# Peptides against a protein of PDB entry 3V4O: the designs that were tried, part 5

Target 1, 234 residues: chain A of PDB entry 3V4O
Amino acid sequence: DQPLAKDKVALLIGNMNYREHPKLKAPLVDVYELTNLLRQLDFKVVSLLDLTEYEMRNAVDEFLLLLDKGVYGLLYYAGHGYENFGNSFMVPVDAPNPYRSENCLCVQNILKLMQEKETGLNVFLLDMCRKRNDYDDTIPILDALKVTANIVFGYATCQGAEAFEIQHSGLANGIFMKFLKDRLLEDKKITVLLDEVAEDMGKCHLTKGKQALEIRSSLSEKRALTDPIQGTEY

## One batch from the design tools (peptide; aimed at target 1 M128)

Design b1_p9_6_s2 (made by RFdiffusion4, then SolubleMPNN; from b1_p9_6, 3 letters changed)
Fold by OpenDDE base, seed 3:
Structure b1_p9_6_s2 (fold): chain B 234 residues (1-234), chain A 9 residues (1-9)
Amino acid sequence: as target 1 above (234 residues)
Amino acid sequence: MVPHTGEIE
């Protein structure tokens, strides 16, 4: 039986022009290309660039308002980030140097809120570094997650490692999006799709030994980004 | 290549 989505909603954030940290370039192109692809998949897409902490929190709040029972939710982030004790933190452009958890948005907190909406699928695509931030040793106290078996994390890099972009004179994709965009429209279970992306990335001489995709999932159903929306023709 | 990390290294 073909799984159906009540709706499909995506929030894409690309942070590049940091005030107190090195500037990036790839998120501009990556967000643009991913937006076009997800719209072809009938996602309702909100794409934003260079968000302050306040703006990021507002964007997430608005994103959550669009989620409901059975809705597919996808969050994509490209920018600076870190991971402490298994918690992923997205860094706003106005974050101080050094930044701490209170300056950033915790992905796991967003997941908890998505679960409260009883979503049909929760996908996180995180194109950010996962190195530990030694300037912040605080462990956030998180509420226990529900057992929903509908969660997929696509980390652009391994735990404790870095995600990269190649800075050319012109516009170019980041490493993760370079490979993701070639397969995103495929009608496959999302974890299978990401696994193929991981293999493609692993064969590239530029990233071999430097960056590898990590997939972390609890997905008990064959859900795909191509799944039709309930009430539409399929 | 440039990492998507701040000056926390």
Scores: peptide ipSAE 0.153, ipTM 0.773, DockQ to the pose 0.199
OpenDDE base, seeds 1, 2, 4, 5: peptide ipSAE 0.090, 0.087, 0.141, 0.100; ipTM 0.756, 0.737, 0.773, 0.762; seed 1 fails the geometry check

Design b1_p9_6_s3 (made by RFdiffusion4, then SolubleMPNN; from b1_p9_6, 3 letters changed)
Fold by OpenDDE base, seed 2:
Structure b1_p9_6_s3 (fold): chain B 234 residues (1-234), chain A 9 residues (1-9)
Amino acid sequence: as target 1 above (234 residues)
Amino acid sequence: SVPHTGTIE
């Protein structure tokens, strides 16, 4: 009765060197460490840095091609972003200032496409701001999502809040990855794992009142990142 | 300006 994945595929995107926005540093280290961890979990990992809009869209398309019925899909993003009306937007490095939804990738649209693939698990780890972008007055019309009960969102920050990175000791993890990396290999339901990460983050004096992890999920099965791949022996 | 990831020193 152990849940099995047909396959496990992850796309990791870290955007740092923005052309028209403040540069970031943490995504470099965060993507690197997460790549190593997910590979230990037998994920097929594609890790990319500093993607333009065109490159990001292509990466997502290629990622979707690897998804199929029962496949575990994980999307990690670290970079600038915003949230308007419950929709999360990832900002490419060549985005104009100010940027709008047409310049960005909508996470919920990606989720819709993942659902069409009948995946076994959809995990989104979003290390980006969730503040409203006042320069984008468009209201996206998104198609209704299916009730698949296999969706997990890990937001590095609360709704309407900013995400932060620590820049006092050179190359260091962002706040979210600092705590996530210590628990990611644990054989636990993914929502339980993230809940423990949230508690760890909450105990840190540097983040109290500044940044808190938010978990949004509809996961009806005990799915874990450690779940074995069907047809393989470990 | 648009929202950006912040920094903690």
Scores: peptide ipSAE 0.465, ipTM 0.923, DockQ to the pose 0.799
OpenDDE base, seeds 1, 3, 4, 5: peptide ipSAE 0.040, 0.039, 0.032, 0.096; ipTM 0.741, 0.725, 0.700, 0.804

Design b1_p9_6_s4 (made by RFdiffusion4, then SolubleMPNN; from b1_p9_6, 3 letters changed)
Fold by OpenDDE base, seed 1:
Formats: C-alpha cells, structure tokens, sequence
Structure b1_p9_6_s4 (fold): chain B 234 residues (1-234), chain A 9 residues (1-9)
C-alpha cells in the first residue's frame, strides 16, 4: 500500500553570518531552493537564516509543535557544525570562539523529541562539517532512541570530514544541495533518492577524496518525500 | 572551496 503522511513539515536553517567564525554564502541559496522544492511536495516549510542560539532553539521548539503521529518531519541545516562521539552539533551564528556543545544544538536530541511525537518519518539533511571539536571535551549522555525504523540521515560529508561550498562570483549552491535539488522531486524511497544523490556527487571532480555523502538510516518502509498527505488527492 | 567548519582561532 502507498504510505501516507498525516502531514509534512520541514524546518530549514541556514547560518551564514557568524559573529566569531568564518562567514558562509551557500546556505542562502541552498535554503531558498530547498524551500521551493519542498513546498512543491506539499511540505509546510519554515525557512530561517542566521539564527542565534536562542532563535534556533525556539525554531526547533515550534517545529516540534507541528509534529504528531504520522507526520513527516524534515530538518535541514546548512552552516558550521561538528560531530563529537557520533553526535551532530549545529552552530548558531552567535556561538563563541571556541564553541562548545552548550552553545550548540544537538541533532540527536532533536531526533529523540521527534520520536516522542510518533512521527511517520524523520529526515535530517545536514550540510555541515563533521570534524571533531577538540575544544569540547564534553561527553553527552543522550537518552536512548526508540526503535522506530523511520530515521534517515543525509550527511553532506562523511564522518570526521568537512563539507564545502564553492566560492564563485555570485551565489551558488553548496556541493550537497547542487546534487540534491536535481533529484528531490523524484517519487522514490528517500534512501534510494539520497543514494542516487551520493552517486551524482561522487562523479564531481571537486569532491573526489574531499567530500562524500553519507546515508544513515533505519527506514523499514518505502517512504518518500512525495508521499501524499492523508485525505488529499494525487 | 571553503569548508563549513567552525574554524577556531
């Protein structure tokens, strides 16, 4: 049977204008284009740029309020970040230098909260670096995740590596979004879709030996971003 | 290419 979503909600965050860290450019274009694509897929999309820690936490809280049983939740983040002990941390624009976990938002904590909402699908698209932050020696103790078999992580880069944006005249997509946007509207299981994006990215000379997409999932159903919303006609 | 790193100074 065709999987159905009770609703489809996305939060897109692009952080560029950091106060104490190098400024980025790609998140602006990436968030904009992803917003338009997800809206075509009937997602309710909240897109925000250059969020402080306080604003990011509020945005996540509001996002969680829109989630419920069977709802598809998608979180996209483009900006600075790091990964310690398998935990991904999104860096707000007002983060200090150096930043620590207490200054950042932990993606796995958000996932835990999404699971509590009994969502139908949890998709994380993280366009951020995944290098270890040596200035943060905190070992986070996270609550155990439930076995919901509905989790998909699309990491723009592999563990321990960096994600890149191309510096050209004008604004251009980051590497991840450059390939993601070409396939996002395809009616395919989300993990299959991302796998194709990974292959496309792998053919790019700019990323060979430098950046590779990593897919981590436990998705046991053929769920796609194109899945119709309950009660709608397609 | 510019990395999306929280480059720490």
Amino acid sequence: as target 1 above (234 residues)
Amino acid sequence: DVPHTGEIE
Scores: peptide ipSAE 0.035, ipTM 0.666, DockQ to the pose 0.191
OpenDDE base, seeds 2, 3, 4, 5: peptide ipSAE 0.022, 0.022, 0.019, 0.024; ipTM 0.580, 0.638, 0.552, 0.659

Design b1_p9_7 (made by RFdiffusion4)
Pose (drawn by RFdiffusion4):
Structure b1_p9_7 (pose): chain A 234 residues (1-234), chain P 9 residues (1-9)
Amino acid sequence: as target 1 above (234 residues)
Amino acid sequence: EEELQSRFS
């Protein structure tokens, strides 16, 4: 009755040095922090910075190969992003200005590929803005996803809104990680854990009225990032 | 005083 994970795998990407878009600073420290915390939780973690589109697609293919039945899969992205018609896109460092969906990675397509591997848990922590891209002409018409009841999204901000880091950030985490880092080791269902992070973030004066954590979840089983790996000793 | 930087492109 203790939920178990076949394995725990994560892919972390922080994009900062954009060629044609404002540069960011905090993704480095955000990725460094989450890497440490997830390693403490026995995840196998691949952590990468400043990825071009080509490198991003390769990183996700490698991550998909590590996924199999019953595996917990987690993807964290910190950098520029946008959201059109409910689909979230991650923007690589080589994105032109303006850019369209073909220059970016669609998070929903990654989720579809993860479900094909029959993972036991799918977690997406998207630490990026979610405003429309006016230059993106295209439409989704993506296939409906299977009902696997094991998907959790922790968006650093609401749809049509911005996610933030501190100006000239230096050593400071961005807003999402500032609060996520204090809770991530808790032995609670990931949905509940993210809800506590949403409450902590609500006390932050800098972001009132402009950034709020959004949890979207269909996870029915009580799964946590602290769940033991099957066949190891707990 | 601290200020915010958006991750909007």

Design b1_p9_7_s1 (made by RFdiffusion4, then SolubleMPNN; from b1_p9_7, 5 letters changed)
Fold by OpenDDE base, seed 3:
Structure b1_p9_7_s1 (fold): chain B 234 residues (1-234), chain A 9 residues (1-9)
Amino acid sequence: as target 1 above (234 residues)
Amino acid sequence: ELKLQSFAP
């Protein structure tokens, strides 16, 4: 049977104009392009740029309020980030230098809160670096996760590696979004779709050996971003 | 001009 979503909600965050860290360019275009694509997929999309820690936490809180049983939730982040001990941290624009986990938002904590909402699908698209932050030795104590089998992580790069943007003729596009946008509207299981994106990235001479997509999933159903919303025409 | 810029701090 065709999987159905109760609703589809996405939060897109692009951080570029950091106060104490190098400025980025790609998140502007990437958030814009992804917004347009997700709206074509009937997602309710909230797109935000250059969020402080306070604003970022508020955005996540508001996003969570839109989630409920059977809702598809998608979180996209483009900006600075790091990964310590398997935990992904998104860096707000007002983060100090160096930043620590207390200054950042932990993706796994957000996942825990999404699970409490009994969502139908949880997708994380993280366009950030995954290098170890040597200035932060904190090991977060996270609450135990439930076994929901509805989780998909799309990491723009490999563990311990960096993510990149392409600068060309005054425009900048993240490597991940460059390939993702060409396939996002395809009616395929989300993990299959991301696998094809990974292959496209691997075939490109510019990115071969430079950046590779990692997919981490626990998805027991054939869920796609194209899945219709319950109560609508299909 | 075509270059890659890292998202790393």
Scores: peptide ipSAE 0.315, ipTM 0.859, DockQ to the pose 0.767
OpenDDE base, seeds 1, 2, 4, 5: peptide ipSAE 0.271, 0.063, 0.306, 0.303; ipTM 0.843, 0.750, 0.857, 0.858

Design b1_p9_7_s2 (made by RFdiffusion4, then SolubleMPNN; from b1_p9_7, 5 letters changed)
Fold by OpenDDE base, seed 4:
Structure b1_p9_7_s2 (fold): chain B 234 residues (1-234), chain A 9 residues (1-9)
Amino acid sequence: as target 1 above (234 residues)
Amino acid sequence: MEKLQSYAP
């Protein structure tokens, strides 16, 4: 039995032109490439670059409005970030230096809100560092997540580690996207797909011992990004 | 030539 999505919606955010932090390059290309791929998979894709805190929060709110029961939701983020106590924080371009959790968007909070929409699949692709922010001593108290068994996290790097971009001839791509793009269109369970991406990344001499893909999932069904949308004919 | 740039602040 082929799983079906009621719809497929993706929000892609690439932050690179930070005001108070080092500028990045890869998010531009990475968001573009992922946008093209997801559209081939019949995702409704909203791609945004260089968002302020206000804009990011609005984008997430709008994204959530597109989610409903059975909808596949995918959130991709490329930019600065950190992880405190297992919580991932996406850093807006107007974040102060140093930034704190109140200046950032917590991915787990977004997940909680996605669960309330009774989505069919929640995929987070986080191309950011996962180092602890020592300037943020806040211990967030998050609401307990529901047991939905439809969650997949693809972390570009390991806990406490950094994510990297490859700069070459004026262009830059994130390591994660470099390998993800080669497999994203495959008709495979998303966790299997990401596992293969992890193996491919592991063979990269540039990031060996520096960056490794981490997959964190609770996915009880064979859900793939290639799953057809309900009511569509192919 | 390939160069790695960290996403770290």
Scores: peptide ipSAE 0.405, ipTM 0.892, DockQ to the pose 0.802
OpenDDE base, seeds 1, 2, 3, 5: peptide ipSAE 0.379, 0.386, 0.392, 0.386; ipTM 0.879, 0.881, 0.882, 0.886

Design b1_p9_7_s3 (made by RFdiffusion4, then SolubleMPNN; from b1_p9_7, 5 letters changed)
Fold by OpenDDE base, seed 4:
Structure b1_p9_7_s3 (fold): chain B 234 residues (1-234), chain A 9 residues (1-9)
Amino acid sequence: as target 1 above (234 residues)
Amino acid sequence: MEKLQSFAP
């Protein structure tokens, strides 16, 4: 039986023009390309660039308001980030140097809030570095997650590693998006799709030994981004 | 020509 989504909502954030950190280039094109693809998949897409902490928190809040029972939620982030103790932190453009967890948005906290909405699927695509932030020794006390079996993380890189962008003649794309975009429209279980992306990425000579896609999932149903929305004809 | 740049701060 084909799973159905109550609705499909995506929040895409690309941070490039950091005030106190090196500027990036890839998020601009990556957010644009992903926006177009997700709209073809009938996602309601909110795409935002260069968000301050305040703006990021507001964007997440608004995103959460669009989520409800059975809704597919997808969060994409491209920018600076770090991972401490298994927690992923997205860095706003106005984050201080050095930044701490209090200056950043914790992805796992967002996941918790998404679970409270009883979503049908929670997908996180994180195109950021996953190195430890040595300037932040805070151990977050996170509430226990519910067992919802509808979670998929696509990390652009493995734990403790960096994510990269490819620069060509003034433009740049993330390595992750380079391969993701070729398969995103395929009617496959999202974890299978990402696994194929991982294999494609693994064949790339540019990032061998430097960047590898990591899939972390608890998905008990054959859910795909191509799943139709309830009440729609197709 | 392709050049890699890290997202690391």
Scores: peptide ipSAE 0.351, ipTM 0.877, DockQ to the pose 0.772
OpenDDE base, seeds 1, 2, 3, 5: peptide ipSAE 0.342, 0.351, 0.345, 0.339; ipTM 0.877, 0.878, 0.873, 0.871

Design b1_p9_7_s4 (made by RFdiffusion4, then SolubleMPNN; from b1_p9_7, 5 letters changed)
Fold by OpenDDE base, seed 3:
Structure b1_p9_7_s4 (fold): chain B 234 residues (1-234), chain A 9 residues (1-9)
Amino acid sequence: as target 1 above (234 residues)
Amino acid sequence: MEKLQSYSP
């Protein structure tokens, strides 16, 4: 009855040194710590920092090549971002100011491509803002998604809201990763795990009323990041 | 309180 993954693959992107936008600091630490945690969970992890649009698209393409039927795919992004009409956009470091959808990567498009690979689980952890981009009036026409019931979104913040990092002289996590890292190794259904992270983050006085974790999922099976890989000893 | 940096431009 234990769910099994054919393989487990993660792509982690942290953008901080933006050319035309405020620089960030936490993505460096967050990607590093998440990499170590996911490797402990036997994920094959590709971690990249400060990607241009071209590099981000290539990274996603390579990530997709590692996906296949039954594979667990996890995409983590930390950096600038926005959300228009339910579509999440990750902002490359070379994005212009202002940026538009054509300059960014649409998460929902990536999800569509992951579904075509017949993955066993699709997890998106998006540590970015979800405010409306007033400079982008584009309404993407997306193909209909399949009903795969294996999708989990962990948004670092609510729709229309912002995600934050703490301004500190030393190395510090973003708000989302600060709490996620403490629970990521727990053997729990991924939605349950994220719900507990949401509760922990809700106790943070710094972001009270400013940032709250949102979980959006269609997950019909009890799948966890700790699920064993098919063919391995467990 | 500590200051926050937004991930929004």
Scores: peptide ipSAE 0.375, ipTM 0.877, DockQ to the pose 0.872
OpenDDE base, seeds 1, 2, 4, 5: peptide ipSAE 0.364, 0.356, 0.370, 0.349; ipTM 0.875, 0.872, 0.877, 0.875

Design b1_p9_8 (made by RFdiffusion4)
Pose (drawn by RFdiffusion4):
Structure b1_p9_8 (pose): chain A 234 residues (1-234), chain P 9 residues (1-9)
Amino acid sequence: as target 1 above (234 residues)
Amino acid sequence: EELQSRHSE
């Protein structure tokens, strides 16, 4: 009755040095912090910075190869992003200005590929803005996803809104990781854990009225990032 | 402290 994971795998990407878009600073320290925390939780973690579109697609293919039945899969992205018609896109460092969906990675397409591997848990922590891209002409018409009841999204901000880091950030985490880092080791269902992070973030004066954590979850089983890996000793 | 957006503009 203790939920178990076949394995725990994560892919972390922090994009900062954009060629044609404002540069960011905090993704480096955000990725460094989450890497450490997830390693403490026995995840196998690949952590990468300043990825071009080509490197992002390769990183996600490698991550998909590590996924199999019952595996917990987690993707964290910190950098520029946008959201059109409910679909979230991650923007690589080589994105032109303006850019369209073909220059970017669609998170929903990644989720579809993860479900094909029959993972036991799918977690997306998207630490990026979610405003429309006016230059993105295209429409989704993506296939409906299977009902796997094991999907959790922790968006650093609401749809049509911005996610933030501290100006001239230096050593400071961005807003999402500032609060996520204090809770991530808790032995609680990931949905509940993210809800506590949403409450902590609500006390932050800098972001009142402009950034709020949004949790979207269909996870029915009580799964946590601290769940033991099957066949190891707990 | 001030905020910096991760918006691409």

Design b1_p9_8_s1 (made by RFdiffusion4, then SolubleMPNN; from b1_p9_8, 4 letters changed)
Fold by OpenDDE base, seed 4:
Structure b1_p9_8_s1 (fold): chain B 234 residues (1-234), chain A 9 residues (1-9)
Amino acid sequence: as target 1 above (234 residues)
Amino acid sequence: MELQSYSPE
């Protein structure tokens, strides 16, 4: 039986023009390319660049309003980030130096809110570093997640490691998007798709020993980004 | 090719 999505909604955030941190380049191109691909998959896509903390929080709130029972939700983030105690933090462009969790958006908190919407699928594609932020000693107490078995994390890098972009000729993709874009339209279970991306990325000489895709999932159904929207012809 | 880390470090 072909799984169906009630709807498909994606929020793409690319932060590059940081005020107090090094500038990035790839998020611009990566968000653009991913936007085009997801729209081909009939996602309703909101793409935003260079968001302040206030704007990021508002964007997430608006994104959550579009989610409902059975809806596929996809959050993509490219920018500075860190991971403390298994929690991923997206860094707004106006974050101070150093930044703390109170200045950032916690992905796991967003996931918790997505679960409350009874979504059909929750996909997080996080193109950010996962190094510990030593300037943030806060141990967040997060609410327990529900057992929904519809969660997929695609981390651009492994725990404690860095994610990279290529800077040599104009604006190029980040390493993650470079390989993701070639397979994103494939009609495959999302975890299988990402696994293939991981293998492709693993062949890249630039990032061997430096960056590797990590897939963290609890997905009990064969759900794909290509799944048709309920009520449409397929 | 040069790589830029997404870490602020």
Scores: peptide ipSAE 0.374, ipTM 0.887, DockQ to the pose 0.872
OpenDDE base, seeds 1, 2, 3, 5: peptide ipSAE 0.366, 0.365, 0.370, 0.370; ipTM 0.885, 0.884, 0.885, 0.885

Design b1_p9_8_s2 (made by RFdiffusion4, then SolubleMPNN; from b1_p9_8, 4 letters changed)
Fold by OpenDDE base, seed 4:
Structure b1_p9_8_s2 (fold): chain B 234 residues (1-234), chain A 9 residues (1-9)
Amino acid sequence: as target 1 above (234 residues)
Amino acid sequence: MELQSFSPE
């Protein structure tokens, strides 16, 4: 029995030109490459770069409007970020220095909203650091998540660790995307796919001991990014 | 190849 998606929608955000923080390079290429791959998988992809807080919130809102029962939703973020108390925060380009949670977008809040849409699959690919922000002492009280068993987190790095980009020959790619792109089109359960990416990344001598992919999932069905869209013929 | 952290630090 092949799982079916009612639709497949992806929001890709790459923040690199920060106003008050170090500029990045990898998000540009990474978003581009992922966009091309996801479109080959028949995702409806919205790719945005260098979003302010206002723009990011609007983008997420619009993304959520495209989600519905059975829809596959994928959120990719590349940029600065932090993790406090298990909550991932994406940093807009206009975030102050230092930034606080009120200046950022909480991924878990987005997940909660995605669950309300009764999506078929929720995939988060977070290419950001996961170090604690000591300047943010806010303890967020998040609403309890539903038990939907359709959630997959692909963290570019481990908790408390940093994510890196490779700068070479004027181009920069995130370590995560470097390996993800080679397997993304494979017809495999998304968690299995990411596990293989993790192994590939683990063989990279550049980030050994520095960055490792973490997969956090509650996925009770064999859902793949290659799953066909309901009502389509191949 | 050089590595750059996504950390603002």
Scores: peptide ipSAE 0.273, ipTM 0.852, DockQ to the pose 0.822
OpenDDE base, seeds 1, 2, 3, 5: peptide ipSAE 0.256, 0.270, 0.272, 0.262; ipTM 0.844, 0.852, 0.851, 0.848

Design b1_p9_8_s3 (made by RFdiffusion4, then SolubleMPNN; from b1_p9_8, 5 letters changed)
Fold by OpenDDE base, seed 3:
Structure b1_p9_8_s3 (fold): chain B 234 residues (1-234), chain A 9 residues (1-9)
Amino acid sequence: as target 1 above (234 residues)
Amino acid sequence: MKLQSFSPE
């Protein structure tokens, strides 16, 4: 049977103009391109750039309000980030130098809140570095996750590694988005789609040995971003 | 073509 989504909602965040950290270029173009693609997939898309901590938390709160039982939720982030003890942290543009977990948004905490909404699918596309932040040794106590079997993580890079953007012209793309955009509209299970993106990225001579896509999933159903919305003719 | 890391380091 064809899986159906009650609705499809995406929050895209691109942070590039950091106050206390190196500025980035790719998030601008990447968020724009992903927005157009997801809208073609009938996602309700909220795209935001250069968010402070306060603004990011508000954006996530508003995103969560749009989630409900059976809704597909997708969170995309492009910007500075780090990973400590398996927890992914997105860095707001007003984060101090050095930043700590208390200054950032924990993706796993967002996942917990999404599970409370009984979503049909939870997709995280994280285009950020995953190196450990040595300035933060805090181990956060996270709430226990439920077993929902509807979770997909697409990490732009491997654990402990960096994500890169290509500075070729005035319009730079992240390596992850460069390959993701070519396959995003394909009618395939999201994990299969990401696996193909991983293979495409692996053929890139520029990032060979430097950046590789990691897919982490607990997805027991054949869910795709192309899945039709309930009540819509297809 | 040049690669730029998303790392603040």
Scores: peptide ipSAE 0.264, ipTM 0.854, DockQ to the pose 0.833
OpenDDE base, seeds 1, 2, 4, 5: peptide ipSAE 0.255, 0.264, 0.260, 0.256; ipTM 0.848, 0.853, 0.852, 0.849

Design b1_p9_8_s4 (made by RFdiffusion4, then SolubleMPNN; from b1_p9_8, 3 letters changed)
Fold by OpenDDE base, seed 4:
Structure b1_p9_8_s4 (fold): chain B 234 residues (1-234), chain A 9 residues (1-9)
Amino acid sequence: as target 1 above (234 residues)
Amino acid sequence: EELQSYSPE
């Protein structure tokens, strides 16, 4: 009855020090906090900061090598990004200005590759803007996704909207992580957990009308980040 | 507290 993970693997990427774009601050703290939380959940966590396109692609490749049948895969990204035609693009720190899709990593392409690994759960936590990039007129032709019913997207903001970080006393946290960290360890179905985070975020006066969590999921099983790993005591 | 957008704009 209790869902089990063959393993739990997470890749966390925080891009801040962009060469041709405004620098960010929150990804540093957010990646650190999320790393600590996920490790408490027995995730194998790879956390990386300020990745070039080459480094990001390599990191994703290595991440995919750790995935296999029944493995829980979690990808977290904090940094610049955009969304065109429902496709999310993560922007490397060495991306040109303006950047185009060929300079960026498409999340949906990563999802496709994760599906090929027959993962038990695919979670994407995207702390980036979702505005249209007018400088990229490419219409991506992506392969159809499989019906795996194990996909969860947690978007820090709504379609066409921006995500924000809080600047305070020299430190910064993303709005998304501010609320996610308080609930991440709860033993709840991941979509339920994120829904509660959404409600918490909705009470924040700073982001009312500016940022709201969007959950996009196809999850047919009661899977949680707290699910035990096969072969372990629980 | 102040907000900073992740937007490159």
Scores: peptide ipSAE 0.426, ipTM 0.900, DockQ to the pose 0.837
OpenDDE base, seeds 1, 2, 3, 5: peptide ipSAE 0.423, 0.421, 0.422, 0.423; ipTM 0.899, 0.898, 0.898, 0.898

## One batch from the design tools (peptide; aimed at target 1 P27 M128 L206)

Design b1_p10_1 (made by RFdiffusion4)
Pose (drawn by RFdiffusion4):
Structure b1_p10_1 (pose): chain A 234 residues (1-234), chain P 10 residues (1-10)
Amino acid sequence: as target 1 above (234 residues)
Amino acid sequence: SLELQSRHSE
């Protein structure tokens, strides 16, 4: 009755040095922090910075190869992003200005590929803005996803809104990670844990009225990032 | 004082 994971795998990407878009600072320290915390939770973690589109597609293919039945899969992205018609896109460092969906990675397509591997848990922590891209002409018409009841999204901000880091950030985490880092080790269902992070973030004066954590979850089983890996000793 | 930087691409 203790939920178990076949394995725990994570892919973390922080993009900062954009060629044609404002540069960011905090993704480095955000990725460094989450890597440490997830390693403490026995995840196998690949952590990468300043990825071009090509490198981002390769990183996700490698991550997909590590996924199999019953595996917990987690993707964290910190950098520029946008959202059109409910679909979230991650923007690589080589994105032109303006850019369209073909220059970017669609998170929903990644989730579809993860479900094909029959993972036991799918977690997306998207630490990026979610405003429309006016230059993105295209339409989704993506296939409906299977009902796997094991999907959790922790968006650093609401749809049509911005996610933030501290100006000239230096050593400071961005807003989402500032609060996520204090809770991530808790032995609670990931949905509940993210809800506590949403409450903590609500006390932050700098972001009132402009950034709020959004949780979207269909996870029915009580799964946590602290769940033991099957066949190891707990 | 502290200020915010957006992770918006503009």

